# Peptides against a protein of PDB entry 5VZU, part 15

Target 1, 271 residues: chain A of PDB entry 5VZU
Amino acid sequence: GRTLEDIFHEHMQELILMKFIYTSQYDNCLTYRRIYLPPSRPDDLIKPGLFKGTYGSHGLEIVMLSFHGRRARGTKITGDPNIPAGQQTVEIDLRHRIQLPDLENQRNFNELSRIVLEVRERVRQEQQEGGHEAGEGRGRQGPRESQPSPAQPRAEAPSKGPDGTPGEDGGEPGDAVAAAEQPAQCGQGQPFVLPVGVSSRNEDYPRTCRMCFYGTGLIAGHGFTSPERTPGVFILFDEDRFGFVWLELKSFSLYSRVQATFRNADAPSPQ

## One batch from the design tools (peptide; made by RFdiffusion4, then SolubleMPNN)

Design b1_p9_6_s1 (from b1_p9_6, 4 letters changed)
Fold by OpenDDE base, seed 1:
Structure b1_p9_6_s1 (fold): chain B 271 residues (1-271), chain A 9 residues (1-9)
Amino acid sequence: as target 1 above (271 residues)
Amino acid sequence: MEEIGRLLS
């Protein structure tokens, strides 16, 4: 039977061939679009910009990281045979932090899977609840028929009364000492290891992470067939490095900041 | 055989 290695090798050859065919076909029909770097905001998790990512067999890709309130996006600058340029390869929900377990339990893929899937269900519930509130508000513009009816006058009355009294009872408010969530010490990264059975192109990834968030990654067949969003984990290592664990694919992509400075890459000010 | 073809973008 075909080994997993044979299947991987055949697939890698197909990807290389497809990449070659695409590059050779475009030589005569190039459309150029200027890419602008996203503006930096004070509340951005890290400086937005270009990152080089490694996607297993696909090799090196360029992704633009940008921030949109409580969401981050990785947009493909380079396309591949599966996902064209301009697609959002990753979407990160900065409201939904992933708490990694201890280093021993981080090796367990099923534990990471459980944690991520529990967050996915919470995100799904919040989307359903917010969808119901937006739906109910539109229904009641029934046509106010303007019927003119005229009439009547009535007058009266005035009255009175008075009094009563006082009672004291002074029930002591029990001090529910809200356990002050210790501000996660911004300084010391948590020890980090990939789960057993998660593939990485290189074992050279940071062994400490600052924080993790729930996210989704885009996957598709060749030629962007049957595109879907799969659950994953965004891992912030430092200012210049992040990772994404593709849960269903059992794969890890490492992204490193492109250190090159680009002249005239700033977005034009909105006039 | 789940379609191994849904590769990482």
Scores: peptide ipSAE 0.066, ipTM 0.796, DockQ to the pose 0.293
Fold by OpenDDE base, seed 4:
Structure b1_p9_6_s1 (fold): chain B 271 residues (1-271), chain A 9 residues (1-9)
Amino acid sequence: as target 1 above (271 residues)
Amino acid sequence: MEEIGRLLS
């Protein structure tokens, strides 16, 4: 029977061939679209921008990282045979932090799977509860035919009333010690290792991470057929590097900031 | 045989 390695090898050969065909066929008909870099905000987890990602058999791709309140988004700048450019490859929920266990338990794929699936279930419950509140509010405004009751002209009564004394009650301003939200300690990074059986294109990934979040990744067949969101883990390593663990695919993608400076890449200010 | 054909995007 074919081994998993044989199937993976055949599939990598097919992808290389498809990429070659696509690049060779479209060489004469390229449409260019201007891309603007997202503006940086103070509350952004890291500086938004362009990252080079490794997608195992797909090789090197360009992704734009952007922040949208409590969500982060990876958008494909380069397309591949499965997912076209402009699609959202990853969506990160910054409300749902993943706590990684110790290094010994991080090697256990089933433990990571359990943690991620528990968070996935919470996200599903929150979406169902928020959907019910939006549904019930629209139903019951029946048309009350409010009859036009007539305009009675109520009179000007003038009354003057008097002097009430200035009570000096010097209520001490209770020092509301604004609990200084401790600036989210850029905590000492925790030791990081991929679970056994998670494929990485390169074993040279950071062995320390700052924080992790729940997210979903997009997957599809050739030609963007049957697109689906799969659960995963966003891993922030540093200001210039993040990863994504694709749970169902047992794969890891490493993203590194593009260090190139782009002139005139800022979005025009909204007028 | 899970559909190995759904590639990482």
Scores: peptide ipSAE 0.065, ipTM 0.798, DockQ to the pose 0.287
Fold by OpenDDE base, seed 2:
Structure b1_p9_6_s1 (fold): chain B 271 residues (1-271), chain A 9 residues (1-9)
Amino acid sequence: as target 1 above (271 residues)
Amino acid sequence: MEEIGRLLS
């Protein structure tokens, strides 16, 4: 029978061949599409923009991070043999925080899996409940008969009175000691480690994270066959770095902000 | 193969 090693070797050979074929397309006529950076909003978790990510055997890829209310999206700028450019590689639900355990329990993949799957089930329940409320609300607009209630004209005028009393009372401005809102404790980053058995191409990942959220990643076979969304964890490290744990793949992708400044990369104002 | 391709993506 084929060993697991044989299957991995065959897959790596196929992936290398596909990458070579795609790279050879650059010797031909290329279609260029302008990419615009998403506008930043005050409520964005971090500044949106381009991030370079590592996808194990796929190597270096570029993802655009953008925010859409309580959702974040990673859109592939570079395609690979499995997922073409322009696909939403990750979707993050900013409503559903993942609380990581202590460092000892973070090493346990089964603990992370449990936490993520419990959040996934809550997300599914909320989607089912919200789907039912939107369905029932449309039924009860029975035709309210347009009773033409009559245009009563009532005119009346009256006039009067003047009086001016000036009452002075000079209530002392009580010094409302503005309780200095303690600057919202910039959430102390928690120690972070990947679970045992989660593959990282780069072992030099941040060992402290700010927060985590539930998300889904897009996976597919070669040529974008059988695309599906799998559960994962978005990990915010800092303003310039995030990660994604692909739970079913037992893999970790690290994303770092592209520090290059692009002139005229802002989206044109919607006319 | 297809399943492993998806696992390495």
Scores: peptide ipSAE 0.060, ipTM 0.789, DockQ to the pose 0.352
Fold by OpenDDE base, seed 5:
Structure b1_p9_6_s1 (fold): chain B 271 residues (1-271), chain A 9 residues (1-9)
Amino acid sequence: as target 1 above (271 residues)
Amino acid sequence: MEEIGRLLS
């Protein structure tokens, strides 16, 4: 039978051929659009901008990282045979932090998978609950028929009644000491290792991470066929590096900031 | 092949 290696080599040859076909077909009709860097905000997790990422078989790609309130997005600047330019390759939920286990348990792919799938289920529940609240509010615009009915003034009066008694029931205030979630000390990097069986194109990745978040990655067949969002982990290493673990693919992509200074790359102020 | 292509993209 064909080995996994044979299948990988055939897939790599197909990707190279597809890249060649796409580049050669478009050489005569390239439309250039100016890309603007997203504005930086004080609350951004890191400075937004261009990152170079490694996508296993696809090679080196350019992604724009941007922040949108409680979400971060990686948008493809370079397309590949599967995912076109302009698509959101990764979407990160900054509400859902991933707590990595100790370094020994980080080597266990099943432990990482459990943690990510538990967060995925919470995200799904929150989406269902928020969908119900938005649905019930629209129904009750029944037509207020403007019935004009008119008149009268009646006055009546007064009655007094006084009494009832002062029952003392001294319910003890149970001090529910809300265990203040200690703000996870943002300072010391946690030791980081990829789980066994997660492929990385380069073994040279940072061995400490600052924080991790739940996210989804976009995958598709060749020609953007049957696109779907798969669960993953966004890993912030530092101001200039982040990673994404593609859980279902058992792969890791490393992203590094493009250090080039772009003149006049700021978005025009909305007039 | 397509399924592996999705799994490697």
Scores: peptide ipSAE 0.060, ipTM 0.791, DockQ to the pose 0.350

Design b1_p9_6_s2 (from b1_p9_6, 4 letters changed)
Fold by OpenDDE base, seed 3:
Structure b1_p9_6_s2 (fold): chain B 271 residues (1-271), chain A 9 residues (1-9)
Amino acid sequence: as target 1 above (271 residues)
Amino acid sequence: MEEIARDLS
């Protein structure tokens, strides 16, 4: 029978051949699309923009990070044999923070898997509850037969009456305990390590992280076949670096900001 | 077989 090693070598040969075919297509007619950088907002977790990411055997790819309310998105600027350019490689839920355990327990893949799958189940429940509230509200508009109410006549405009006095009603100020939004403490980052058995292309990743969030990554077969969203962890290291742990694939992608300045790359202001 | 064809993207 074919060994796992034989299958891996065949897959790597196919991937190399596909990369060669894609690079050889540059001698053909190319369609160019202008890419604009997302506008920065004050509430953005970090400055949006271009990042270079590592995708295992695919190597270095360019991803655009953007913020959409309580969601962040990584959009492929470069495509590969599996996922074409313009697809959302990662989608991050900024409502669902992942609390990493201590450094010893971070090495346990099963502990990280438990934490992520518990958050995935909460996200699924919230989506079901919000779907039911939107469904029940549409059912009760039975067709009110708009009976043509007869045109009752214009009764006249009586006049002026006067001065009624200022009642003093001293309504007590109810102490709305404003739940103090704990200012996002630019807190000392916590120690970070990948779980045992999670592959990284490079072991040179930041060993301290600021915060983590639940997210999903896109995976597909060659030619974008059977695309699916898999659970993962977005790790914010600093203003210029983030990671994604692909839970089911046991892989880690490191993303670093592209330091190049682009002239005229700003989105046109909405007129 | 299908699992190895699902690469990271």
Scores: peptide ipSAE 0.065, ipTM 0.801, DockQ to the pose 0.294
Fold by OpenDDE base, seed 5:
Structure b1_p9_6_s2 (fold): chain B 271 residues (1-271), chain A 9 residues (1-9)
Amino acid sequence: as target 1 above (271 residues)
Amino acid sequence: MEEIARDLS
């Protein structure tokens, strides 16, 4: 039978051939567009910009990282046979931190899967609840027919009624011990290891991470067929490196900042 | 093959 290695080699050959066909077909009719770097904001998790990412068999790709309030986005600058340029390869929910277990339990893929799927379910519940509030507000603009009905003036009656006594019922204030959200110590990075069975193109990934967040990755068949978003983990290593664990794919992509200085790459000020 | 291609992209 074909080994998993044989299947991987055949797939890699197919991807190389597809890349060759696409590049060769469009070589005579290229449209160039200027790319602008996103403006940095003080509240951005790291400086936005260009990162080089490893996508397993697809090889090296360029992604733009940008921040949009409580969301981060990785946008493909280079496309591949599955996901074209301009698509959001990753979407990160900065509201939903992933707490990694200790280093021993991080090796267990099922433990990571449990943690991610629990967060996925919370995100789904919040989306359903927010969808209901937005739906109920639109229904009640029934046309108030302006019926003009008339002015009748009537009268003053004054009545005084009396004294009802203040019942002292001293309801003890139940000390709602506000569970002090332990300020997530933004301090020392935690030890990091990939779970057993998660593939990485390179074993040279950072062994310490600052923080993790829930996110989704975009996957598709060749030619962008049947695109879907799968659950994953965004891992911040440092100012210049992040990773994404594709949970369903059991794969890891490492992203490193492009250190090239671009002159005049700032977005034009909105006029 | 297509499943593995989706699973590796």
Scores: peptide ipSAE 0.062, ipTM 0.795, DockQ to the pose 0.330
Fold by OpenDDE base, seed 4:
Parts: C-alpha cells; structure tokens; sequence
Structure b1_p9_6_s2 (fold): chain B 271 residues (1-271), chain A 9 residues (1-9)
C-alpha cells in the first residue's frame, strides 16, 4: 500500500504543479489591487500589518493581520490553489484565551484538543444565547388604536414646608481600593512546545509564548471548493511573530512580520 | 486521504 510519506510526496508534487500552472496561466491577466495597511490602535494586541506565513506544503504566503475590537483577523494577500487572496485564513476570538498546560502536557495532542474543544463549545453556547435575545424582541406590536383620552385639568400642587437639621454623621468611606489587576506583566513568556504529531514546516519556532487565543482557520479543496472553518489556537510569541495550530489538520503555521517599510501605504483619512 | 488534500490555508 502507499505509505503516508508517499501520499504526502504525491500531494506536494501536485501542489507545486498547480502553483506553477496558476502562476504561468495568470502571467498575462494580473489584476492589481492597492492594499492599505490597517491603522494601529492603542488596544491592538500587537501592531497590525503584513506577515509572512508558512503553510506546510504551500510554502510562504503573505497575510495581513488586523484587529476588529475583540477579534483579530488574518487575511490572505497571496492566494493559493485552495484559498484565494482576500479570504480570511484565520479569525481569532480575543475574548477566549487558551491556557496552555506545562511543557509535559503540551506534548499531548489530546490535552490540547480537549482544551480547544471546550472553548469551541463555550463560543457555540454564547452564539446560541445571543441569537435568542435578538429573536424575541421582534414581538407583535399590533396596531393599538390610540383612543383619544380626554384632557384632565391642571391641579395646582401646593407649597411650603421647611427646616430639617443637618446631621453630621461622618461615616468614613472605606476606600475599597479595587486592586487594579496589574496588567499581567507582558514580559515573562511561558515555555512552548508543539504537541507530538503536529507537523511544522520548520522546527525553528519560538520556544516561549506570551499568550494564546481560540480561533478558527479556513480550509477548502482546490478551487475554493467546500470551504469550512476548523478550530485552532492562535499563539502570540512576540511583537513580530505569531503561530496558528490547525487542530483537525495537526499542523502549525508560523507567521513573521514583514520588515519592509512601505511609503504611502496608510489608508487615506476618512474625510 | 481527502482530508490531506484539504489544504492549510
């Protein structure tokens, strides 16, 4: 029978061939669209911008990272045979932090799977609850015929009374200094390792991470057939590097900031 | 087999 290695090798050859065909066929029909860099906001987890990502067999791709309130988004700037440019490769829920276990338990793929699937179920429940509240509010306001109720008269409310004395009771307001949760010192990254059986194109990934979040990745067949979102983990390593673990695919993509400065890449100010 | 062809995108 074919080995898993034979199947992977054949698939890699097919993807290289498809990439070659696509690049050679479109050489005469390139449509250029201007891309603007997202403006940085104070509440952004890291500076938004262009990242070079590694997608296993696809090789190097360019992704735009942007922030949208409590969501982060990776948008493909380069397309591949499966996902075209302009699609959201990753969507990150910044409300749903993933707590990684110790290094020993991080090696266990089933433990990571359990943690991610528990968060996925919470996200699904929150979406169902929020969907019900939006549905019930469109109740039947039937046309209440406004019968003209008659003009009842201006009763004059009377005047006066005076004096009550100022009792001094100086109850000291106990300043419950709400211990401002010190913003978790962004400095000490936790040790990080990929689970056993998660493939990485390069074993040279950061061995410490700052924080992780629940997210979903987009997958599709050739020509963007049957696109679906799969669960995963966004891993922030530093200001210039993040990763995504594709849980169902048992794969890891590493993203590194594009260090090139672009002149006139800022979006025009909304007039 | 078909799952491996669902590309990491």
Amino acid sequence: as target 1 above (271 residues)
Amino acid sequence: MEEIARDLS
Scores: peptide ipSAE 0.068, ipTM 0.801, DockQ to the pose 0.302
Fold by OpenDDE base, seed 1:
Structure b1_p9_6_s2 (fold): chain B 271 residues (1-271), chain A 9 residues (1-9)
Amino acid sequence: as target 1 above (271 residues)
Amino acid sequence: MEEIARDLS
């Protein structure tokens, strides 16, 4: 029977061949589009820009990280046989922080899976609730027929009256001990390890992370067939490095900032 | 076969 290694090797060869075929087919008809770097905002989690990512068998890819309020996006600058350039490879919900357990429990894939799936369900519930509020507001513009009817006039009356009294009762303010949110120690990252059974192209990933967020990754078959969003974890290591755990794929992608400076890469100011 | 094509591993 084919070993898992044989299947993996054949798959890598197919991906390399497909990449070569696609590259060679475009030699005669190139459409060039200028890419602009996203503007930086003060509230951005890290500086937006170009990152080089590793996607296991797909090899090295370029992703643009950008921030959109409480969401971050990774846009493919390079395509692969599955997902073309310009697609949102990752979408991160910066409202939904993932709390990693201790280092021992981080090795348990089922524990990470549980945590992520619980967050996914909360995100789904919030989307359903917000969808209902937006739906009910549109229904009531029934046509107000303009019927004109006219008349009548009446009348008066006026007056009274009085007093009453004062009752005291002094209910004690129960001291709701606000559980002091321990100030997130902004300085020391949490120890980080990949769960057992999560593949990484290399073991050279940061062993300390600043924070994690819920996100979704885009997966598809060859030629962008049956594209779907799968749950995952965005892991911020530092200003220049982040990771994404593809939960269903049991894969980890490491992204490192492209340190090259680009002249004239800034978006033109909206006139 | 389709599962392998989605494998980023």
Scores: peptide ipSAE 0.068, ipTM 0.802, DockQ to the pose 0.528

Design b1_p9_6_s3 (from b1_p9_6, 4 letters changed)
Fold by OpenDDE base, seed 4:
Structure b1_p9_6_s3 (fold): chain B 271 residues (1-271), chain A 9 residues (1-9)
Amino acid sequence: as target 1 above (271 residues)
Amino acid sequence: MEEIAKDLS
């Protein structure tokens, strides 16, 4: 019978062959599109920009990380046989933090699965509630026949004058207790380990993380067939590194900042 | 095994 190793080698050979066919077929038909780096905002979790990830036989992939209010987005700059360039490979909900347990319990995949699925159910409930409020507000515009009420005449308002005294009421300046902006607690990094049975290409991932968030990752068959979103965990390690745990796939992807300076890569200012 | 992850195969 085929071993899991045989199936893995056959699939790796197929992906390499597909890449070779795509590169060889498109040598004469390359379309170049300019990419702009997203502007940095003060409220961005880290500096937005280009990150390199490794996805097995897909090799080196480039992803643009950008921030959109309470959401972060990973957009593919490089395509693969499954997911074309320009697709949103990861969507992160910055409203829904994932609290990792201690290192002993982090090794338990079922514990991570429980935590992520509980957050997924909350996100689903919030989407259903927000959908109902948007639906009920549209129904009640019955056509009010505005009957033309007649033009009543402009009575002249009389001029009366005088005196009112200068009351000195010395209202004490209420101490506006400046709500101390809780300094964004650059949370002391917590020890991090992958759960048992989550595949990582290299054991060389950061063993400390700053914070985690709920997110979804995009998966598809060859040629972008049956695209769907799977639940996962975005892991911020530092300013230059993040990970994504693909929960259903039991896999981990590490992303590292591209340490290159791009001249004239800034988006034109909105006029 | 990470390679099969984006593939629904």
Scores: peptide ipSAE 0.046, ipTM 0.788, DockQ to the pose 0.216
Fold by OpenDDE base, seed 5:
Structure b1_p9_6_s3 (fold): chain B 271 residues (1-271), chain A 9 residues (1-9)
Amino acid sequence: as target 1 above (271 residues)
Amino acid sequence: MEEIAKDLS
């Protein structure tokens, strides 16, 4: 039987060959487009911008992180053999925070999987409920034929009737115990470790994280075949570093801010 | 074995 090493070696050879084919095809006609940095907003989780990621076999990739209300997006600036440039490699739902367990239970992949899949099910339910409300509103534009109903005048009459007694139905105020939104302790990072069996090319990842969110990652076969979104965890380490755990792939990607200063990289104001 | 991450294969 093929060993996992044989499969890995064959996959690496294929990836090198594909990288060579793509590079050689582009040598004859390169179209350059200017990339602008997204504007920063005060409510952005971190400053948007360019991040460098290392994806195992794919090597160094550049991703643009941007914020869109309650969503964050990682857009590929560099393509790979599976996912071309311009695709959203990660989509983060900033409404769905992931609470990591203690450091001992963080080593358990099944515990992380349980937490992520529970959040995925909540996201699915919210999408189904919001889909029903949008569907019912469009149906009732029946053409009201404005038939001109005629003018009849009738006048009568005054009757008085009196005394309906006020029923004192003393409805007890049900104490809606407002579940106190525990103030997100924004200040202290929590200890962080990858689960056992999650692969990370570098063991040199931050051992403390600020917060985590539910997200989805884009995966595909070579040539962008059968693209699908898989569940994952966005991990914010600091202002310049984030990670993504690909749950189904049992892999971790680390992203670090590109520290290069770009002149005139701001988007032109929409005229 | 780290590198198979984005492939469906």
Scores: peptide ipSAE 0.047, ipTM 0.783, DockQ to the pose 0.224
Fold by OpenDDE base, seed 3:
Structure b1_p9_6_s3 (fold): chain B 271 residues (1-271), chain A 9 residues (1-9)
Amino acid sequence: as target 1 above (271 residues)
Amino acid sequence: MEEIAKDLS
């Protein structure tokens, strides 16, 4: 039977061949598309922009991080043999914060898997409930034939007068103390470690994280075959670094901000 | 094993 080593060797040969084919295509006619940096908003979790990630055998990739209300998106700027440029490699749900356990329990992959799958099920339920409310509202507008109601005449009813009595009633203003959502203190970073059995290309990842969120990652075969979204964890380390744990792949990708300044990279203001 | 990230293979 093929060994795991034989399968790995065959797959590495295929990836090297594909990388060679893609590299040799640069001698041909290239189509250039201008990329604009997303606008920054005050409520953005971190400054949007370009991040460099490392994806196993594919090497260094560039991802654009952008914010869309309570969602964040990582869009591929560089393609690979599996996922072309312009695809959303990660989608993050900023409504669904993941609370990591203590450092001892963070080493347990099954505990992280449990937490992520519980959040996945909540997201699925919310999508089903919101889909039902949108479906029922459209059914009942049967076409009411607007029969033309006849023009009944303007009766002139009269102008009666003035009386002004001043009744005092001093209704007490019930102080509805709006619980001010305390701005999530960017507090002390939580100790962070990858679960045992999660692969990382570099062991040099941040050992403290600010916050984590539920997300999904895009996976596909060569040539973007059978694309699917897998559950994962977005990990914010700092203003310039985030990670993504691919739960089903048992893998970790680290992303670091591209420090290069681009002139004229801002999106034109929507006129 | 080097992780072949995002591959379905």
Scores: peptide ipSAE 0.055, ipTM 0.787, DockQ to the pose 0.186
Fold by OpenDDE base, seed 2:
Structure b1_p9_6_s3 (fold): chain B 271 residues (1-271), chain A 9 residues (1-9)
Amino acid sequence: as target 1 above (271 residues)
Amino acid sequence: MEEIAKDLS
């Protein structure tokens, strides 16, 4: 049988060969397309833009983060042997926050797995329910051509009148001091650690996160074979850093904002 | 072994 080492060696040889082919194609005529930065909106979780990740044998990855109402998207700007450029590498559901446990329980992969899989099941249920409502609503709009019955002009009447009585009573409204539920301080960072057995290529990940959301990541074999979406966790660390935990792959990807200012990178206004 | 993340191997 092939050892795990043999499989790893064969895979590394294939990645090196693919990298060589991709590098050698620069000696040929290349087609370039302009990339535009997504417009920023006030309701965006963070400023959209380009983020860089390091992904071991694949090297430097560039992902564009964009917001679409209650969804966020990571789009590959750089391709790799598995996932080509322009694919949506991550899709984040901003409706489904992941609440991480305390730091001790965060080290337990099975606890994180449980939490994520429970949210995945809720997302599936909501998709099934919303699919039924959209199906039933279309059936009843038979065109009732209800003929416009004519506008009768009805007229008149006028007048009165008067009276006045002043009734008293001054019931004291008891000041029920509604204890203003202090808006849950959305800004206190939670201590963060990766679960044991989740691979990180960079141990210098932030040890505090702002919030986490349910998401899905795109995975595929070499040449974009059998592409599928797997469950994961989007972790917002700060304005310039996010992570994604690939639950089934037991891996973590860290992404940091590209701080370079690009002149004329704004999307042309839709004419 | 570097886990082949994003790869269906």
Scores: peptide ipSAE 0.051, ipTM 0.783, DockQ to the pose 0.234; fails the geometry check

